Peptides against a protein of PDB entry 2FGR. Designs and how they scored, part 127

Target 1, 331 residues: chain A of PDB entry 2FGR
Amino acid sequence: SSVTLFGIVDTNVAYVNKDAAGDSRYGLGTSGASTSRLGLRGTEDLGGGLKAGFWLEGEIFGDDGNASGFNFKRRSTVSLSGNFGEVRLGRDLVPTSQKLTSYDLFSATGIGPFMGFRNWAAGQGADDNGIRANNLISYYTPNFGGFNAGFGYAFDEKQTIGTADSVGRYIGGYVAYDNGPLSASLGLAQQKTAVGGLATDRDEITLGASYNFGVAKLSGLLQQTKFKRDIGGDIKTNSYMLGASAPVGGVGEVKLQYALYDQKAIDSKAHQITLGYVHNLSKRTALYGNLAFLKNKDASTLGLQAKGVYAGGVQAGESQTGVQVGIRHAF

## One batch from the design tools (peptide; made by RFdiffusion4, then SolubleMPNN)

Design b2_p16_6_s4 (from b2_p16_6, 9 letters changed)
Fold by OpenDDE base, seed 3:
Structure b2_p16_6_s4 (fold): chain B 331 residues (1-331), chain A 16 residues (1-16)
Amino acid sequence: as target 1 above (331 residues)
Amino acid sequence: DELILKLYKEALEQLN
């Protein structure tokens, strides 16, 4: 058996030019290039190609030293794996987010990520962003000539909010083709939640693809998220992303990503463009910088996620510029 | 947009 202690400390100086009041915010932020984390993981060889595993991972907030405490909400799984693939029990990334966020060149972190995996409808469930789930059972296939898949189910455990039952139930999965420079995936998910105390289904469909040309990588996402409310009509968002990355001088990486969020319920669009650079000082330590621009139109109030500094919205129709400069250290 | 809508409808029909 093996047990590994691992982690990342990623801390930055961040700036956004507008908050909800129209004022600038700046300070020390966290998780600009990678989510800061502390974890324990291990495996046990059970023989015959069967392995047991565990994974416990929590987020670290370097700016305040985890003043609100530490937990294993990032991942808390026990697993069996072998030639059949892997079964996981416990809180984790849901299969759809685990696979489809891999096409985000900013790794769902900082001010530059694809923000499609979001609570678009003021859902009252704990994980209405479609990223993780409690009480999750997941299965991941091996890669068969490029083809692979993942499936998940999360129990609601009769959780209620208002008149809504089955809150927190998740069912979803993806199919993918990963072969050499090509990756392509389709993900489908439904999550039960509540909006305004009323039962709501969060339906999600996501297409992702990437191709690595060696000198550069292209990546794209197409997503629809729909909160189906019994009363008040559906809240639908179509999200689009296109990104490119390239190695620089053998020690760096430059990334450029554009996203469009078409928020149908408010007939409003938001445009996001982000330029990122990572400079590797070593295999474990990097400097990075991100520059992001978010343009809201009409009733859109989206804000960049400068975690630890400001991650709220802006006034309707306002644009926001964000900067992060930081250090990432992995251990 | 049309492709996403088509795929969404097809997926929902399978889930309902």
Scores: peptide ipSAE 0.006, ipTM 0.432, DockQ to the pose 0.013
Fold by OpenDDE base, seed 2:
Structure b2_p16_6_s4 (fold): chain B 331 residues (1-331), chain A 16 residues (1-16)
Amino acid sequence: as target 1 above (331 residues)
Amino acid sequence: DELILKLYKEALEQLN
């Protein structure tokens, strides 16, 4: 058996020009290029091609030294793997987010990521962004000539909020084709939650694709989220993303990504454009800079996620500019 | 399986 200690410390200086009051915010932020983390993982060969595994991973907040505590909410799994693929038990990325966030050139982190995986409806469940789940069983197939899939089910364990009695139940999965320069996938998920104390289904469909041309990579996402409420009508958001990345001088990478969030319930759109650069000082250490612009229209109040500095919304119809400059170190 | 199929069908109906 082997046990590996691993982690990332990613800390930045961040600035946003507007908060909810219209004032600027700046300071030391976390997780601008990659989510800062500490983890333990290991595998045991059981013979016959069967392996046992464990993975424990928690988020690190370098700016305050984890003042709110440390936990393994990123991942806490035990697994069996072999020729059949991998079965995981425990809190993890749900299969849909695990696969479909891979098309985000900003790795679902910092001020530049695709923000479609979101709680669009003030859902009262802990994971109403569709990213992770408690009490999760996941299965991932091997890759068969490019084809692969993942499936997951999370138990609600009779969690109640208001009149909702199955909060946290998840069912979902993806099918994908990953071969050479091409990746494409379709993800479907439903999560039970509550909005205003009433039972609500969070339905999600996501299409992703990328192609690596060698000199550049293109990536795209199409997503629909729908919070189906028994009372008050559905809250639907259509999210779109298109991004490009290219290597620079053998030591750097430039990224440009655009996203559109069409928030149907408020008939309002938000536009996000982000320019990012990563400069590798080594295999483990990088400098990075992100410049993001978020334009809210009409009733939209979205804010950039400058974690550790400001991650709240802005006034309706306001635009926000964000900057992050930081260091990422992996160990 | 039926839930996934239902979700898929509903998703397709919403794209139209």
Scores: peptide ipSAE 0.007, ipTM 0.415, DockQ to the pose 0.013
Fold by OpenDDE base, seed 5:
Structure b2_p16_6_s4 (fold): chain B 331 residues (1-331), chain A 16 residues (1-16)
Amino acid sequence: as target 1 above (331 residues)
Amino acid sequence: DELILKLYKEALEQLN
């Protein structure tokens, strides 16, 4: 058996030029290049190709020392794995997010990530961003000839909000082809939630693809999220992302990513463009900088996610510029 | 958009 302590501390100086009042915000933020985390994991060889595993991981907030506490809400799983693949029990990334966020060149963190995995409808469920679930059972296939898949089901445990039952139920999965430089995936998910105390289904479809040319990588996402409400009509968002990354000088990486969020319920679009650079000082330590521009049109109020500084919205139709400069250290 | 919509509809029919 093995037990490994691991983590990342990522802290930055961040700036956004507008908050909800139109004022600038700046300070010390977290998780600009990678989500800061502390975790424990281990495996036990049970013989015959069977292994047991555990994984416990929580987010670290270096700016305030986890003033609101520490938990293992990032992942808390026990697993069995073998030639059949892997079965996981416990809170984790849902299979759809686990696979499809891998196409985000900003690692689903900081001011540059694809923001499609979001609660678009003021959903009242704890995980209405479609990223993680409680009470989750997941299965991941082996990779066979490039093909692989993941499936998950989360129990609602009769959770209710208002008149909505089955809150927190998740069903979803992906199919993928991963072979050498090519990756392509299709993910489908449904979550039960509530909006305004009424039952709502959060449906999600995501297509992702990437190709690594060696000198550069291209990546893309196409996503639709739909909060299907019994009253008031559906809240639909189509999200698009295209990104490129390239190694620089053997020690650096430059990333450029564009995203479009077409918010159908308010007939409003938001455009996000982010330039990022990572400079590796070692295998474990990097300096990084991100520059993001978010342009809201019409009724759109999206804000860049400068965690620890400002992650709220802006006034309708306003643009926001964000900067993060920080240190990432892995252990 | 049309492809996504088609896939979405097909997927929803399978999930419902």
Scores: peptide ipSAE 0.011, ipTM 0.451, DockQ to the pose 0.013; fails the geometry check
Fold by OpenDDE base, seed 1:
Structure b2_p16_6_s4 (fold): chain B 331 residues (1-331), chain A 16 residues (1-16)
Amino acid sequence: as target 1 above (331 residues)
Amino acid sequence: DELILKLYKEALEQLN
């Protein structure tokens, strides 16, 4: 058997020009290019092509030294793998988010990522952003001539919120084609939750695709999230993303990504555009900078996620500019 | 490829 200690410490200076009061915020933030993490993982060869594995991973907050504690909420799995693929037991990325966030050129972190994987409806479940689940069983197929898939089910364990039962139940999966420069995927998921103490289904459909042209990569996402409520009508958001990245001078990468969030329940749109640059000082250490613009229309109140500085909303119809400059170190 | 295209088409219909 083997055990590997691994991690990332990513810390930045961040600025946003507007908070909920219309004031600027600035300070030391975390996870601008990659989510800061500490993890343990290992594998045991059981013979005959069968392997056992474990993975324990938690988020690191370098700005305060994890003042609120450390946990393994990012991933806490045991697994079996072989020619049949991989089965995982434990908290993890749900299969849909694991695959479909891979098309986000900003790695689902900082001020530039696709924000479609969100709790759009004040859902009362802890994971109503559709990213992770407790009590999860996942299965991932091998790649068969490019075709692959992942499936997951999370047990609700009769959890209740208000009058809602089955809270935390997840069922979902994706199908994909990954071959050479091309990746394309379709993901479907349903999660049971509560809104206002009433049973609500969070339905999600996501399409993703990318193509690596060598000189540049193009990536896109199309997503619908729908919180289906018996009372008050559905809360639906259509999210769109298009991004491009290119290597620069053999040591850097430039990224440009646009996203549109059409929030149907409030008939309001938000536009996000982000320019990012990563400069590799080594294989393990990089400097980075992100510049993001978020334009809210009408009743939209979305804010950029400058973790550790300000991740709240803004006033309705207000725009926000964000900057992050930081260091990422992997070990 | 044909399967993926079919799935994409079906998914796009759900986006409204």
Scores: peptide ipSAE 0.006, ipTM 0.423, DockQ to the pose 0.013

Design b2_p16_7_s1 (from b2_p16_7, 10 letters changed)
Fold by OpenDDE base, seed 3:
Structure b2_p16_7_s1 (fold): chain B 331 residues (1-331), chain A 16 residues (1-16)
Amino acid sequence: as target 1 above (331 residues)
Amino acid sequence: SELEELLKLLKELLER
């Protein structure tokens, strides 16, 4: 058996030029290049190619020293793995987010990530962004000549909000082809939630692909998220992403990513462009900088996620510029 | 929609 303590401390100076009042915000933020975390994991060889595993991981907030406490809400799983793949029990990334966020060149972190995995409809469920779930059972296949898949189900445990039942139920999965420089995946998911105390289904379809040319990598996402309400009509968002990354001088990486969020319920678009650079001082320590531009049109109020400084919205139709400069240390 | 049909199929597969 093995037990490993691991983590990341990622802290930055961040700036956004507009908040909800139109004022600038700046200060010390967290998780600009990677989510800061503390975790324990281990494996036990059970023989015959079977392994048991555990994984406990929580977020670290370096700017305030975890003033709100520490928990294992990032991942708290026990697993069995072998030639059949892996079964996981416990809170984790849902299979769809685990696979499809891998095409985000900003790793779903900081001011630059693809923001499609979002609560678009003021859903009242705790995980209505489609990223994680409580009470989750997941299965991941091995890679068979490039082909792989993952499936998950989360129990609602009869959770209710207003008149909505089955809140927190997740069902979803992906199919993928991962072979050498090519990766492509299709994910489908549904979550049960509530909006305004009424039952709502969060449906999600995501297509992702990437190709590594050696000198550069291209990556893309196509997503539709639909909150299906019994009253008031559907809240649909079509999200698109295209990104490129390249190694720089053997010690760095430059990233450029564009995303479009077509918010159908408000007939409004938002455009996001992010330039990022990571400079590796070692295998464990990096400096980074992110520059992001978010252009809201019409009724769109999206804000960049400068965690620890400002992650709220802006006024309708306003544009926001964000900067993060920080240190990432892994242990 | 095709998504609804696929999600229904996925549900049926996972509930079996």
Scores: peptide ipSAE 0.008, ipTM 0.444, DockQ to the pose 0.014
Fold by OpenDDE base, seed 4:
Structure b2_p16_7_s1 (fold): chain B 331 residues (1-331), chain A 16 residues (1-16)
Amino acid sequence: as target 1 above (331 residues)
Amino acid sequence: SELEELLKLLKELLER
């Protein structure tokens, strides 16, 4: 058996020019290029091509030393793997987010990422962003000539909110083709939640694709999230993303990503554009900078996610500019 | 079924 301790400490100075009051916020933030984490993982060879595994991972908040505590909410799985693929038991990324967030050139963190994996409807469930689930069973196939898939089911364990039952139940999966420079995926998921104490289904469909040209990579996402409410009508958001990245001088990477969030329930759009740069000081240490612009139209109130500084919304129709400059260290 | 609803969402996405 082997046990590996691993982690990332990513801390930045961050600024946003507007909060919900129209005031600027600035300070020390976390997870601008990669989510800061501490984890343990290991495997045991059981013979016959079968392996047992475990993975325990929690988020690190370097700005306050985890003042709110440490937990393994990022991942807490035991697994069996072999020629059949991998079965995981425990809290993890749901299969849809695990695969489809891989097309986000900003690694689903900081002020630049695709924000489509969101609670668009004031859902009362803990994981209504569609990213992770408790009580999750996941299965991942091997790669067969590029084709692969993942499936997951999370038990609700009779969790209730208001009159809503089955809260936290997840069912979803993806199919993908990953071969050489090409990746493409389709993900489908449904999660049961509550909005206003009433049963609501969060339906999600996501298409993702990327192509690595060597000199640059292109990546795209198309997503629909729909909170199906029995009363008050559906809350639907269509999210679009297009990004490009390129190596710079052998030690750097530049990233540009655009996203559009078409929030149908409020007939309002938000536009996000982010420029990022990463400078590798070593294989483990990098400096980075992100510059993001978020333009809300009409009733849209979206805010950039400057974790540790300000991650709230802005006033309706207001634009927000964000900056992060930081250090990422992996161990 | 849940699957039928998800397939409907796919159709709606592709028709846009």
Scores: peptide ipSAE 0.007, ipTM 0.477, DockQ to the pose 0.012
Fold by OpenDDE base, seed 5:
Structure b2_p16_7_s1 (fold): chain B 331 residues (1-331), chain A 16 residues (1-16)
Amino acid sequence: as target 1 above (331 residues)
Amino acid sequence: SELEELLKLLKELLER
């Protein structure tokens, strides 16, 4: 049996030029290059190729010392693994997000990430961004000649919001091909939620692909998120991402990512462009900088996620520029 | 290219 304590402390100075009032915000933020975390994990060899595992992981907010408390909402799983793959019980990344966020060159973190995994419809469920679920059972296959898959089901446990009686139910999975420099995946998910106290289905389809040329990596995402409402019509967003990364000088990495969010319910688009640089001082410590530009069109009010400084929206049709400069330390 | 056709098809599917 082994137990490993691990974590990341990532803290930055962040700036955004506009908030919801049109004013600038700046200060000390968190999780610009990687989500700050504290975790415990371990494995036990049960013999015959069978292993038990546990994983407990929570987010750290270095700017305020976790003033709102600490929890294991990032992951709290027990697992069995072997030649059959891995079964997990507990709160985790849902299989679709676990696989498809891997194509985001900003690792779903900071002001640069693909923001498609979002609550687009004022969904009232706790995890209406499609990233994690409570009461989750997940299964991950081994890799068979590149082919792999993951499936998950989360119990709603009769959670109600308004007249919705299945809130938090998740069903989803992905199929993937991972072989050498190539990765490609298709993910499908449905989550039950509520909007305005009425039952709503959050349907998600995501395609991802990447290719590592050694000197550079290309990555892309195509996603449709649809909140199917009984009244008022569907809230559909089509999200697109294309990114490139390259190693620089053996100690650095440069990243450039573009995303488009076509918000059909408001007939409005948002464009995001992010330039990032990571400088590795060691295997565990890095300096980083992110520069992001978000252009909202028409009724779009999206904001960059400068966690700890400002993560709200902007006025309709306004553009926002964000900067993060920080230190990431892993332990 | 086949890739462009695939991307076009995917875009069309997403726009539905």
Scores: peptide ipSAE 0.010, ipTM 0.484, DockQ to the pose 0.011
Fold by OpenDDE base, seed 1:
Structure b2_p16_7_s1 (fold): chain B 331 residues (1-331), chain A 16 residues (1-16)
Amino acid sequence: as target 1 above (331 residues)
Amino acid sequence: SELEELLKLLKELLER
């Protein structure tokens, strides 16, 4: 058996020009280029091509030293793997988010990421953003000539909120083709939750694709989220993303990403554009900068996620500019 | 093409 300690400490100075009151916010933030984390993982060879594994990972908040505590809410799995693929037991990324967030050039963190994986409806479930689940069983196939898939089920354990039962039940999966420069996948998921104490289904469909041209990479996402409510009508959001990245001078990477969030329930759009740069000082240490613009239209109140500084909304129809400059160190 | 049909289907799914 082996045990590996690993982590990332990513801390930045961040600024946003507007909060919910229209005032600027600035300070020390976290996780601008990669989510800061501490983890333990290991494997055991059981013979015959079978392996056991464990993975324990929690988020690090370098600005306050984890004043609210430390946990393994990022991942806490035990697994078996072999020629059949991998089975995981425990809290993890759900298969849909694990695969489809891989097309986000901003690594699902900071002020630049695709924000489609969101609780769009004030869902009362802890994971109504569709990213992770408790009580999860997941299965990942091997890669068969490029084709691969992942499936997951999370038990609700009779959790209730208001009159809603089965809260936290997840079922979902993806199919994908990953071969050389090409990646493409389709994901489907349903999660049971509550909105206003009433049973609600969170349905999600996501298409992702990327192509690496060597000199540049293109990546795209198309997503629909729908909170299906028996009373009050559906809360639907269509999210679109297109991004490009390119290596710079052998030591850097530039990234540009655009996203559109069409919030149907409020008939309002938000436009996000982000420019990012990463400068590698070594294999483990990088400097980075992100510049993001978020334009809300009509009743849209979306805010950039400057974690540790300001991650709230803005006034309806207001635009927000955000900046992050930071250090990422991996160990 | 099959790709055009897939894109059309996807668009229809996203517009529903």
Scores: peptide ipSAE 0.007, ipTM 0.477, DockQ to the pose 0.011

